Peptides against a protein of PDB entry 5KEZ. Designs and how they scored, part 68

Target 1, 320 residues: chain A of PDB entry 5KEZ
Amino acid sequence: NVAIYNPFRPWWERYQPVSYKLCTRSGNEDEFRNMVTRCNNVGVRIYVDAVINHMCGNAVSAGTSSTCGSYFNPGSRDFPAVPYSGWDFNDGKCKTGSGDIENYNDATQVRDCRLTGLLDLALEKDYVRSKIAEYMNHLIDIGVAGFRLDASKHMWPGDIKAILDKLHNLNSNWFPAGSKPFIYQEVIDLGGEPIKSSDYFGNGRVTEFKYGAKLGTVIRKWNGEKMSYLKNWGEGWGFVPSDRALVFVDNHDNQRGHGAGGASILTFWDARLYKMAVGFMLAHPYGFTRVMSSYRWPRQFQNGNDVNDWVGPPNNNGVI

## One batch from the design tools (peptide; aimed at target 1 R256 D306 V307)

Design b2_p25_8 (made by RFdiffusion4)
Pose (drawn by RFdiffusion4):
Structure b2_p25_8 (pose): chain A 320 residues (1-320), chain P 25 residues (1-25)
Amino acid sequence: as target 1 above (320 residues)
Amino acid sequence: AAAAALAAAVAAADARAAAHAAEFG
């Protein structure tokens, strides 16, 4: 991923890919393989956050400011370490004047245009689908059990299916024959938009962002909500079917207060209420549960938004 | 200079939050 130095090494630089080499601030390929093997050998599975909708920001300076030293040039669309060229992006397919996503009532541009200027991969091309699949198959053979598909709302459900069609079964040393990767797609669907999370049920589960937003408001006793109203918690509140939901109280993004749910999201900063919300979630049968494990940062709210929400993991001059 | 940097940081945080809100309505 791009090594971003202003601001200094933000957590979200990891969502701007430069290549598919397994080489990050978290470690190299040997350390990654070692981790996956050791965890599988004690029965704990690894799920990978797959950033496949885009490469890095179109305005990022060319050069080798990358976590492995790989060269890249966003202006010329040259990512030779993959390799990707200008033919591999949606510049000619997007219809907005800016080339970015401008209107979320238009399902087409949400898919074909640049998400906040991030170079949008042409996922309809077999070559691009193959390069992504090669990356995910490398991970599957190492032994990962599934994927979080980042920014799934900005990918066509069919393009996702075409990529998944190319995946190997899970490593037969640890998983039964014919096992398939666990897929959960990150789609923020609070209603009122043309894209529905149900559009993605053919590919795997989806993140249910309504879950934590509603639970936070309820536990905080905001907006007239009471815990007694949780008697019919689940699809009774308009959530996706339980067998398609990945649920959580907070995630790495919206724990910073700017996300789906804003200030209602309970986090480790609100430890007393947070424990209660996690407890309710873990006790209730709805959904497959994910628990957040975080790091502290110097929060500094101005106007309800944290100016330090970009701060990366604890580090000494960028070394985690 | 410190005040200008803070003002820029506030504007960037607000923009991030607005971008998120625009996406999910």

Design b2_p25_8_s1 (made by RFdiffusion4, then SolubleMPNN; from b2_p25_8, 8 letters changed)
Fold by OpenDDE base, seed 5:
Structure b2_p25_8_s1 (fold): chain B 320 residues (1-320), chain A 25 residues (1-25)
Amino acid sequence: as target 1 above (320 residues)
Amino acid sequence: AAEAELAAKVAAAQARADAIAKEYG
């Protein structure tokens, strides 16, 4: 991914890929392979956060300022380490003046235009699908158990399906023969927009963002909500079917800004209430649960927003 | 510019989360 120095190595630089090389601030490919092997050998499975909707931002300077030194040029859409060229992006399909998503009520914009400047890959092209599948298959062959698909809302479900259909079975050294990768898709469906979580059920599980939001309001006793109302927690609250839901109290996005991590979202900053929420989530039989492991950073709030929400995990002068 | 773009992404997502949190039902 790109190396960003202003601010100094933010967490979100990891979501600006310039190649599919397994060479990041977390380590190199050999170290990753070693970690996956050690984890699998003790029954701990690895699920990779796969950024496949886009490459880096269109405004990033060209050069070799990346975690593995690969050259890239956003201006010319040149990513030779893949390789991608100008033919592999949706610039010509997006009809907005800026080239960015301007209206989230337009599903075509949401999927064909750039997510806040991030160069949008043309996932309709078999070449692009194949390059992504090769990346994911390399990980599968290493021994990962599945994937979180980042920014799934911004990809056509059919394009995702086409990529998934190219995936290998899981590594038989650790998984039963014929096992398929576990897939969950990040779809932010809080209502009010045309794209729905249900559009993606055919590809795997989806993130249920209503879960953390609503649970937060209940535990905070907002809007007259009571713990007793959680008796029918899940589908009874209008959430997606349990077998399609991946649930969580907070994530890396919604734990930042707007006070202690959004209005209702509970985080480790709200220690007591957060423990209650996580405990309830783990005890209640709804969805596939995900527990957050995060870190502290020097928060500085201005007008309710943390100006240091960019701060990445603990590091030594940029090295994790 | 790229930093601002991603910051806007996060802010937008958080704003939507805050909005739904204020809704009842």
Scores: peptide ipSAE 0.024, ipTM 0.428, DockQ to the pose 0.100
OpenDDE base, seeds 1, 2, 3, 4: peptide ipSAE 0.019, 0.020, 0.027, 0.017; ipTM 0.502, 0.408, 0.385, 0.377; seed 3 fails the geometry check

Design b2_p25_8_s2 (made by RFdiffusion4, then SolubleMPNN; from b2_p25_8, 7 letters changed)
Fold by OpenDDE base, seed 2:
Structure b2_p25_8_s2 (fold): chain B 320 residues (1-320), chain A 25 residues (1-25)
Amino acid sequence: as target 1 above (320 residues)
Amino acid sequence: DAAARQAALVAAAQARAAARAAEYG
């Protein structure tokens, strides 16, 4: 991914890829392979956060300022380490003036235009699908158990399916023969937009963001909410079917939220209430559960916004 | 201008975070 130095190595630089090389601040491919092996040998499975919707931002300067030193040129859409070129992006498909998503009520913009400047890959192309599949298959062959698909809302479900159809079975050294990778897709669907979580059910599980938002409201006793109202928690609250849901109290994004819904999210900053929420989640049968492991950072609120929301995990001069 | 491009990147990242937060509103 790109190496960002202003601010100094923010968390979000990881979501701006310039290659599919397993070479980052956290280590190289050999170290990753070693970790996967050691984890699998004791029954701990690895799921990769796969960034496949886009490459880096269009405003990033060309050069070799990346975690593995690979050259890239966002201006010309040149990513030779893959390789991708201008033919592999949706610049010509996006019809907005800016090239970015301007209207989230237009599903075609959401999927064909750039997410806040991030160069949008043309996932309709078999070449692009194959390059992504090769990346994911390399990880599968190393021994990972599955994937979180980042920014799935911004990809056509059919394109995702086409990629998934190219994937290998899991490594039989640790998984039963014929096992398929576990897929969960990040889709933010709280209603009000044309893209729905149900559009993605055919590809695997989806994130249920209503879970943490509503649970936070209940635990905080906002709007007269009571714990007794959780009797029909799950589908009864309008959530996706349990067998399609990946549930969580918080994630790295909404830990940094400042909106009305974001304010309801419980995090480790509110330790007691957070423990109650996580305890409830783990005890309740609805959905597949995910527990967050995060870190403290020096929050500085200005006009309701944390100006340090970019701060990444603890590191030694940029090395994790 | 490299500084301007870097500033735009930071702004874009912040906008993404804000956009995600807005989904909860």
Scores: peptide ipSAE 0.022, ipTM 0.577, DockQ to the pose 0.171
OpenDDE base, seeds 1, 3, 4, 5: peptide ipSAE 0.018, 0.022, 0.020, 0.019; ipTM 0.545, 0.578, 0.579, 0.559; seed 3 fails the geometry check

Design b2_p25_8_s3 (made by RFdiffusion4, then SolubleMPNN; from b2_p25_8, 10 letters changed)
Fold by OpenDDE base, seed 3:
Structure b2_p25_8_s3 (fold): chain B 320 residues (1-320), chain A 25 residues (1-25)
Amino acid sequence: as target 1 above (320 residues)
Amino acid sequence: AEAERLAALVEAAQARAEAIAKEYG
């Protein structure tokens, strides 16, 4: 991914890929392979956060400022380490003046335009699908158990399916023969927008952002909410079917006030309430649970916003 | 019967949450 130095190595640089090479702030490919092997050998499975909707931001300077040193040029859509070119992006499909998503009530914009400047891949193209599948298959062959698909809301479900159909079975050294990768898709659906979580059920599980948002409201006792109202928690609260849901109290985005959930989201900053929420989640049978492991950063609020929400995990000069 | 079972699960979940909060602050 892009190595960003202003601000200094933010967490979100990981979501601006320039190649599918496994060289990151966390280590190189050999180290990753070693980690996956060690984890699998003790029954701990690895699921990769796969960023496949886009490449880096359109305004990032061209050069070799990347975690693996690969050259890239956002301006010309040149990513030779893949390789991608100008033919592999949706620039010609997006009809907005900025080239970015401007209206989330327009599903076509949400899918075909740039998410906050991130160069949008043309996932309708078999070439692009194949390059992504090759990346994911490499990870599968290393021994990962599945994937979180980042920004799934911004990809056409059919394009996702086409990629998934190219995937290998899981590595038989650790998984039963014929096992398929576990897929969960990040889809923000709190209602009111045209794109629905149900659009993605055919590809795997989806993130249920209503879970953390509503649970936060209840635990905080906002708007007269009571714990007793959780008697029909899950589908009874309008959530997706349990077998399609991945649930969580918070994630990296809404922990920072971004994405879905707003102020209701409980985080480690509210330690006691957060532990209650996580405990409830783990004890309740609804959905597939995910527990957040995060870190403290020096928050600095200006006009209601944390100006340091970019701060990544504790690191040694950018390396964790 | 199913409703009662679900109610019991919610109560158990709540108790677990409270216990975790007490034990770990």
Scores: peptide ipSAE 0.027, ipTM 0.563, DockQ to the pose 0.014
OpenDDE base, seeds 1, 2, 4, 5: peptide ipSAE 0.019, 0.018, 0.025, 0.018; ipTM 0.508, 0.500, 0.580, 0.510

Design b2_p25_8_s4 (made by RFdiffusion4, then SolubleMPNN; from b2_p25_8, 11 letters changed)
Fold by OpenDDE base, seed 2:
Structure b2_p25_8_s4 (fold): chain B 320 residues (1-320), chain A 25 residues (1-25)
Amino acid sequence: as target 1 above (320 residues)
Amino acid sequence: AEAARLEELVKRAQARAAAIKAEYG
């Protein structure tokens, strides 16, 4: 991914890839392989956060400022380490004036235009699908158990399916022969937009963002909500089917959120309430549960916004 | 501009706020 130094190595640089090389601030490929092996040997499985919708931002300076030293040029859409060129992006397909998503009520824009300036890959192309599949298959062959697909709302479900159909079975050193990777897709569906979580059920599980939002409101006792109302928690509250849901109290994004609804999200900053919410989630039989392990950072609020929301995990001069 | 995820976070926050308002407001 790109190495950003202003601000200094923010968490979000991880979501701006310039290659599919396994060299990051967390380590090199050999170290990653070693970690996967050690984890698998004790029954801990690894799921990779796969960023496959896009490459880095269009405004990032060209050069070799990346975690693996690979050259890239966003302006010319040149990513030779893959390789990608201008033919592999949706620049000509997106019909907005800016090239970015301008209207989230237009599903075509949401999928074909750039997410906040991030160069949008042409996932309709078999070449692009194959390059992504090669990346994911390399990880599968190393021994990972599955994937979180980042920004799935911004990809056509059929394109995702086409990539998934190219994936290998899991590594037989640790998994039964014929095992398939576990897939869960990040889709933000709180209602009101044309893209629905159900569009993605065919590819695997989906994130249920209503879970944390509504649970936070209940635990905080906002709007007269009571814990007793959680008796039919799950499908009874309009959530996706349990066998399609990945549920969580918070994630790295909404820990840094704001606004009236954003304030309902429980995080470790509200320790007591957060423990209650996590405990309830683990106890209640709905969805596949994900527990957050995060970190504190020096928050600095200006005009209601944390100006330090970019801060990544504890590190020593950028080395984790 | 390089903080590409910032606008996404704002969008997510707004979506959450709107959903809560619609259901509980």
Scores: peptide ipSAE 0.026, ipTM 0.373, DockQ to the pose 0.088
OpenDDE base, seeds 1, 3, 4, 5: peptide ipSAE 0.017, 0.009, 0.014, 0.014; ipTM 0.466, 0.298, 0.359, 0.386; seeds 1, 3 fail the geometry check

## One batch from the design tools (peptide; aimed at target 1 T116 D253 W310)

Design b2_p26_1 (made by RFdiffusion4)
Pose (drawn by RFdiffusion4):
Structure b2_p26_1 (pose): chain A 320 residues (1-320), chain P 26 residues (1-26)
Amino acid sequence: as target 1 above (320 residues)
Amino acid sequence: ASAAENQWNAYKAMKNAQWNAYNARQ
């Protein structure tokens, strides 16, 4: 991924890919393979956060400011370490004047245009699908058990299916024959938009962002909500079917208060209420549960938004 | 502001707008 130095090494630089080499601030390919093997050998599975909708920001300076030293040039669309060229992006397919996503009532541009200027991969091309699949198959053979598909709302459900069609079965040393990767797709669907999370049920589960937003408001006793109202918690509140939901109280993104749910999202900063919300979630049968494990940062709210929400993991001059 | 700072601010603004629109429907 791009090594971003202003601001200093933000957590979200990891969502701007430069190549598919397994080389990050978290470690190299040897350390990654070692982790996956050791965890599988004690029965704990690894799920990978797959950033496949885009490469890095179109305004990022060319050069080798990358976590492996790989060269890249966003202005010329050259990502030779993959390789990707300008033919591999949606510049000609997007219809907005800016080339970015401008209107979320238009389902097409949400898919074909740049998300906040991030270079949008042409996922309809077999070559691009093959390069992504090669990356995910490398991970599958190492032994990962599934994927979080980042920014799934900005990918066509069919393009996702075409990529998944190319995946190997899970490593037969650890998983039964014919096992398929566990897919959960990150789609923020609070209603009122043309894209529905149900559009993605063919590919795997989806993140149910209504879950934590509603649970936070209820536990905080905001907006007239009471815990007694949780008697019919689940699809009774308009959530996706339980067998398609990946649920959580907070995630790495919306724990910073700017996300789906804003200030209602309970986090480790609200430890007493947070424990209660996690407890309710873990005790209730709805969904497959994910628990957050975080790091502290110097929160500094100005106008209800944290100006330090970009701060990366604890580090000494960028080394985690 | 750097390009990265501008990009991040735009991302946050998008999410805030989405959340305000969701609240308006409640």

Design b2_p26_1_s1 (made by RFdiffusion4, then SolubleMPNN; from b2_p26_1, 15 letters changed)
Fold by OpenDDE base, seed 2:
Structure b2_p26_1_s1 (fold): chain B 320 residues (1-320), chain A 26 residues (1-26)
Amino acid sequence: as target 1 above (320 residues)
Amino acid sequence: ASAAEQQLERYRARQEALQAKALARE
């Protein structure tokens, strides 16, 4: 991914890829392979956060300022380490004046235009699908168990399906022969927009963002909410079917107020309430559960916003 | 609040979050 120095190595640089090389602030491919092997050998499975909707931001300077030193040029859509060129992006397909998503009530814009300036890959093209599949298959062959698909809302479900159909079975050294990768898709659906979580059920599980938002409201006792109201928690609260749901109390985005749920979301900053919420989630039989492991950072609020919300994990001069 | 009002509030909150996310990534 791109190496951002202003601010200094923010967490979100990880979501701006310039290649599919396994070479980042966390280590190189050999180190990653070693970790996957060690984890698998003790029954811990690895699921990769796969960023396949886009490459880096269109405003990032061209050069070799990347975690693996690969050259890239956002202006010309040149990513030779893949390789991608101008033919592999949706610039001509997006019809907005800016090239960015301007109206989230237009499903076509949401999927064909740039998410906050991030260069949008033309996932309708078999070439692009194949390059992504090669990346994911390399990970599968290393021994990962599955994937979180980042920004799935911004990809057509059929394009995702086409990529998934190209994937190998899991590595038989650790998984039963014929096993398929576990897939869960990040889709933010709180209602009010044309894109629905149910559009993606055919590809695998989906994130249920209503879970953390509503649970936070109940635990905080907002609006007279009571724990007893959780008796029919799950589908009874309008959530997606249990066998399609990936549930969580918080994630990295809404810890920083950048995700769905707003102030209702519980985080480690509210330790007591957070433990209650996580405990309830683990005890209640709904969805596939995910527990967050995060870190503290020096928050500085200005006009209600944390100006340090960019701060990434503890590191040594940018190296994790 | 009605179900419709609650839904609208959630939608508004999401839009605000998206703006914040955009500023954070640029």
Scores: peptide ipSAE 0.018, ipTM 0.543, DockQ to the pose 0.043
OpenDDE base, seeds 1, 3, 4, 5: peptide ipSAE 0.016, 0.019, 0.020, 0.021; ipTM 0.545, 0.549, 0.544, 0.555; seeds 3, 4, 5 fail the geometry check

Design b2_p26_1_s2 (made by RFdiffusion4, then SolubleMPNN; from b2_p26_1, 14 letters changed)
Fold by OpenDDE base, seed 1:
Structure b2_p26_1_s2 (fold): chain B 320 residues (1-320), chain A 26 residues (1-26)
Amino acid sequence: as target 1 above (320 residues)
Amino acid sequence: MSAAEKQYNAYVARMKALQAKAKARE
């Protein structure tokens, strides 16, 4: 991915890829392979946060400022390490003046335009699908168990399916023969927008962002909410079907006060209430559960906003 | 601000919009 130095190596640089090489601040490919093997050998499975909707930001300077040293040129849409070129992006398909998503009530913009300047891949092209599948298959062959598909809301469900149809079965060294990768898709659907979580049910599970938002409200006893109201928790609260839901109390975005859920979201900063929420989630049978593991950073609030919400995980200085 | 910072700010703005929507539905 792009190496960002201002601010200094933020967490979100990881979501700006310039290649599908497995070398980042988290480690190189050999180290990753070693980790996957060691984890699988003790019954711990690995799934990868796969960023396949886009490449890096359109405004990033061309060069080799990347974690693997790969050259890239956002201006010309040149990513030779893949390789991608100008024909592999949705620039001509997006009809907005800026090239970015301007109206989230327009499903076509949401899927064909750039998410906050991130160069939007033309996933309708078989070439692009194949390059992504090759990346994911390499991970499957290493021994991962599945994937979180980042920014799935911004991809056409049919394009995702086309990619998934190209995937190998899981590595038979650790998984039963014929096993398929576990897929869950990040889709923020709180209602009121044209894109629905149900659009993606055919590809795998979907993130249920209403879960953390509503649970936070109940645990905080806001708006007269009571624990007794959780009798019909799940589908009874308007959530997606249990067998399509991936549920969580918080994620890396709303842990920083951003995204779906608002102030109701419970995090480790509110330790007691957070443990109550996580305990309830793990005890209740609704959905597939995900527990957050994060890190502390030096929060500095200015005008109600943490100006240090960019701070990434601890790492050795000078290691890319 | 760097180009990266501007992009991050745009991201934050989007997330804040989503946050506001979430608050309205709670």
Scores: peptide ipSAE 0.026, ipTM 0.604, DockQ to the pose 0.788
OpenDDE base, seeds 2, 3, 4, 5: peptide ipSAE 0.024, 0.030, 0.020, 0.018; ipTM 0.649, 0.604, 0.574, 0.595; seeds 2, 3, 4 fail the geometry check

Design b2_p26_1_s3 (made by RFdiffusion4, then SolubleMPNN; from b2_p26_1, 14 letters changed)
Fold by OpenDDE base, seed 2:
Structure b2_p26_1_s3 (fold): chain B 320 residues (1-320), chain A 26 residues (1-26)
Amino acid sequence: as target 1 above (320 residues)
Amino acid sequence: MSAAEKQYQAYRERLLKQQAAYDSRQ
């Protein structure tokens, strides 16, 4: 991915890929392979956050400022380490004036235009699908158990399926022969937009963002909510079917939300209530559970916003 | 502010607006 130095190595630089090389601030491919092996040998499985909707931002300077030193040129859509070229992006398909998503009520824009300037891959192309599948298959062959698909809302479900259909079975050194990778898709569906979580049920599980938002409200005793109302927690609260849901109390994004939006989300900053929420989630049978492991950072609020919400995990001069 | 930072801020603003909209429908 791109190496960002202003601000200094933010967490979100990971979501601006320039290659599919397994070389990041967390380590190189050999170190990753070693980690996967050690984890699998003790029954801990690895699921990779796969960024496959896009490459880096269109306004990032060309050069070799990347975690693996790979050259890239956003201006010319040149990513030779893949390789991708201008033929592999949706620039000509997006019809907005800016090239970015301008209207989230237009599903075509949401999927064919750039997410906040991030160069949008043409996932309709078999070439692009194959390059992504090769990346994911390399991980599968290393021994990962599955994937979180980042920004799934911004990909056509059929394109995702086409990629998934190219995936290998899991590594038989640790998984039963014929095992398929576990897939869960990040879809932010809080209602009010045309793209729905149900559009993606055919590909695997989906993130249920209503879960943490509503649970936080209940545990905080906001708006007259009571714990007794959790009797029909799950589908009874309008959530997706249990067998399609991946649930969580917080994630890296909404953990950084404050004030105007997402104030109900419980995080480690509210330790007591957070433990209650996580405990309830783990005890309740609804959905597939995910527990957040995070870190403290020096929060500085200005006008209700944390100006340090970019701060990444503890590191040594940028190296994790 | 760098170009990358601007993109990140735009993304965060979008998320906050969506969450606020959801909360208002309660």
Scores: peptide ipSAE 0.044, ipTM 0.664, DockQ to the pose 0.617
OpenDDE base, seeds 1, 3, 4, 5: peptide ipSAE 0.031, 0.025, 0.035, 0.024; ipTM 0.640, 0.535, 0.648, 0.540; seeds 3, 4 fail the geometry check

Design b2_p26_1_s4 (made by RFdiffusion4, then SolubleMPNN; from b2_p26_1, 15 letters changed)
Fold by OpenDDE base, seed 3:
Structure b2_p26_1_s4 (fold): chain B 320 residues (1-320), chain A 26 residues (1-26)
Amino acid sequence: as target 1 above (320 residues)
Amino acid sequence: MSAAEQQLQKYRERQRALWAKYEARL
C-alpha cells in the first residue's frame, strides 16, 4: 500500500493498495506465511481484509512511496506491480463531475465512481477479476481461511461473484478437502439507500451495521430503549437473517465516529457499557460474531470530531 | 460450506440450547 507521511503513517493507508504484494508495515510475505502457519497449527484461522474495490487515492503522488517499494502513478492509473493501467479503472464509466461518488442514492455512482478519491477498479473486466482472484488464491494457498471483502457496497454483486467463482479450495494441510473460503462482505446498510445488504447474500455473509448501532442505543438507554426489548434480538429487530449476518459492537471506522452507527456505537472508551454489549453479543446466538481488538490513541475533539482519528496502531517510527 | 460456517453452526447450536434453557426460566 501507499506509505503516507502526512499525517504520519495513518491506519487508513492500509486501504490504499498499489500492489497485491504481501509486504506491509506488519511484515513481509515470509513473516505472513509463518504467522498463518503458526496460527493454523493451533486452530486459529486467518481471515484477510481484502481491498479489491480500488487502488490508492487519485491524489497520491506518483513514485515508490509504498510499503514494498513498488512504483505506482495514480495520475496515469499505472500500477505496474499488478499490472493495472488506465483501461482497468472506471474513470470513463463514472459520470460525476468530480469522478467521486456524489450521491449515495444513485447505486450506479456508488459502484462505478471513486470512493473518496480511491481509484475505482473496473471489476466488470475479466482481466481485473483474474488479477484479484490470483491475489486471493495466493492467500488461500498460504493457508488463510477466508476474506472480509472491503467496500463491497461499492462493487456489483455479480462482479464479486465472478471473482469468488475463481477461488481455490482451502489449503488441505489445515482444512478438509474441498473446503471453501469463508466470505463476509462489508456492506453498510442502515436503510434509506438503494443498495441493500440482501443484494450480496449470494456471495456470503454481510456486515450487519444495525447490530452495533441498535445495541448501543439499547444499552445506553436512549429513546426509552430497554434491555428487555432484546428478547427478540436479531431478525425481530429487522436485521438480516442470522445465517447471513456478521455482527460486531464496533469496528475501526465507527469506533472513530465514521462509517455507520454514529454516536450510538459503543467502544472501549465506554468501558462498562462496551463490556456489556460484547458480552451480550457473544452469548446471543444471532449472527457470526466479531470482537474488536483496538488501541488507545490521543483523541482530540474539535467541533465534535476527533482530529486524530487517523492515528494508527502503536509503532516504532512507523514500523509495527 | 466453509469450515468457519461449520464451526459456527455447532457453536450456535449450543448457544441456542443455552438460551432456550435461560428463556424457559424467565
Scores: peptide ipSAE 0.251, ipTM 0.809, DockQ to the pose 0.018
OpenDDE base, seeds 1, 2, 4, 5: peptide ipSAE 0.198, 0.227, 0.223, 0.190; ipTM 0.805, 0.822, 0.816, 0.795; seeds 2, 4, 5 fail the geometry check

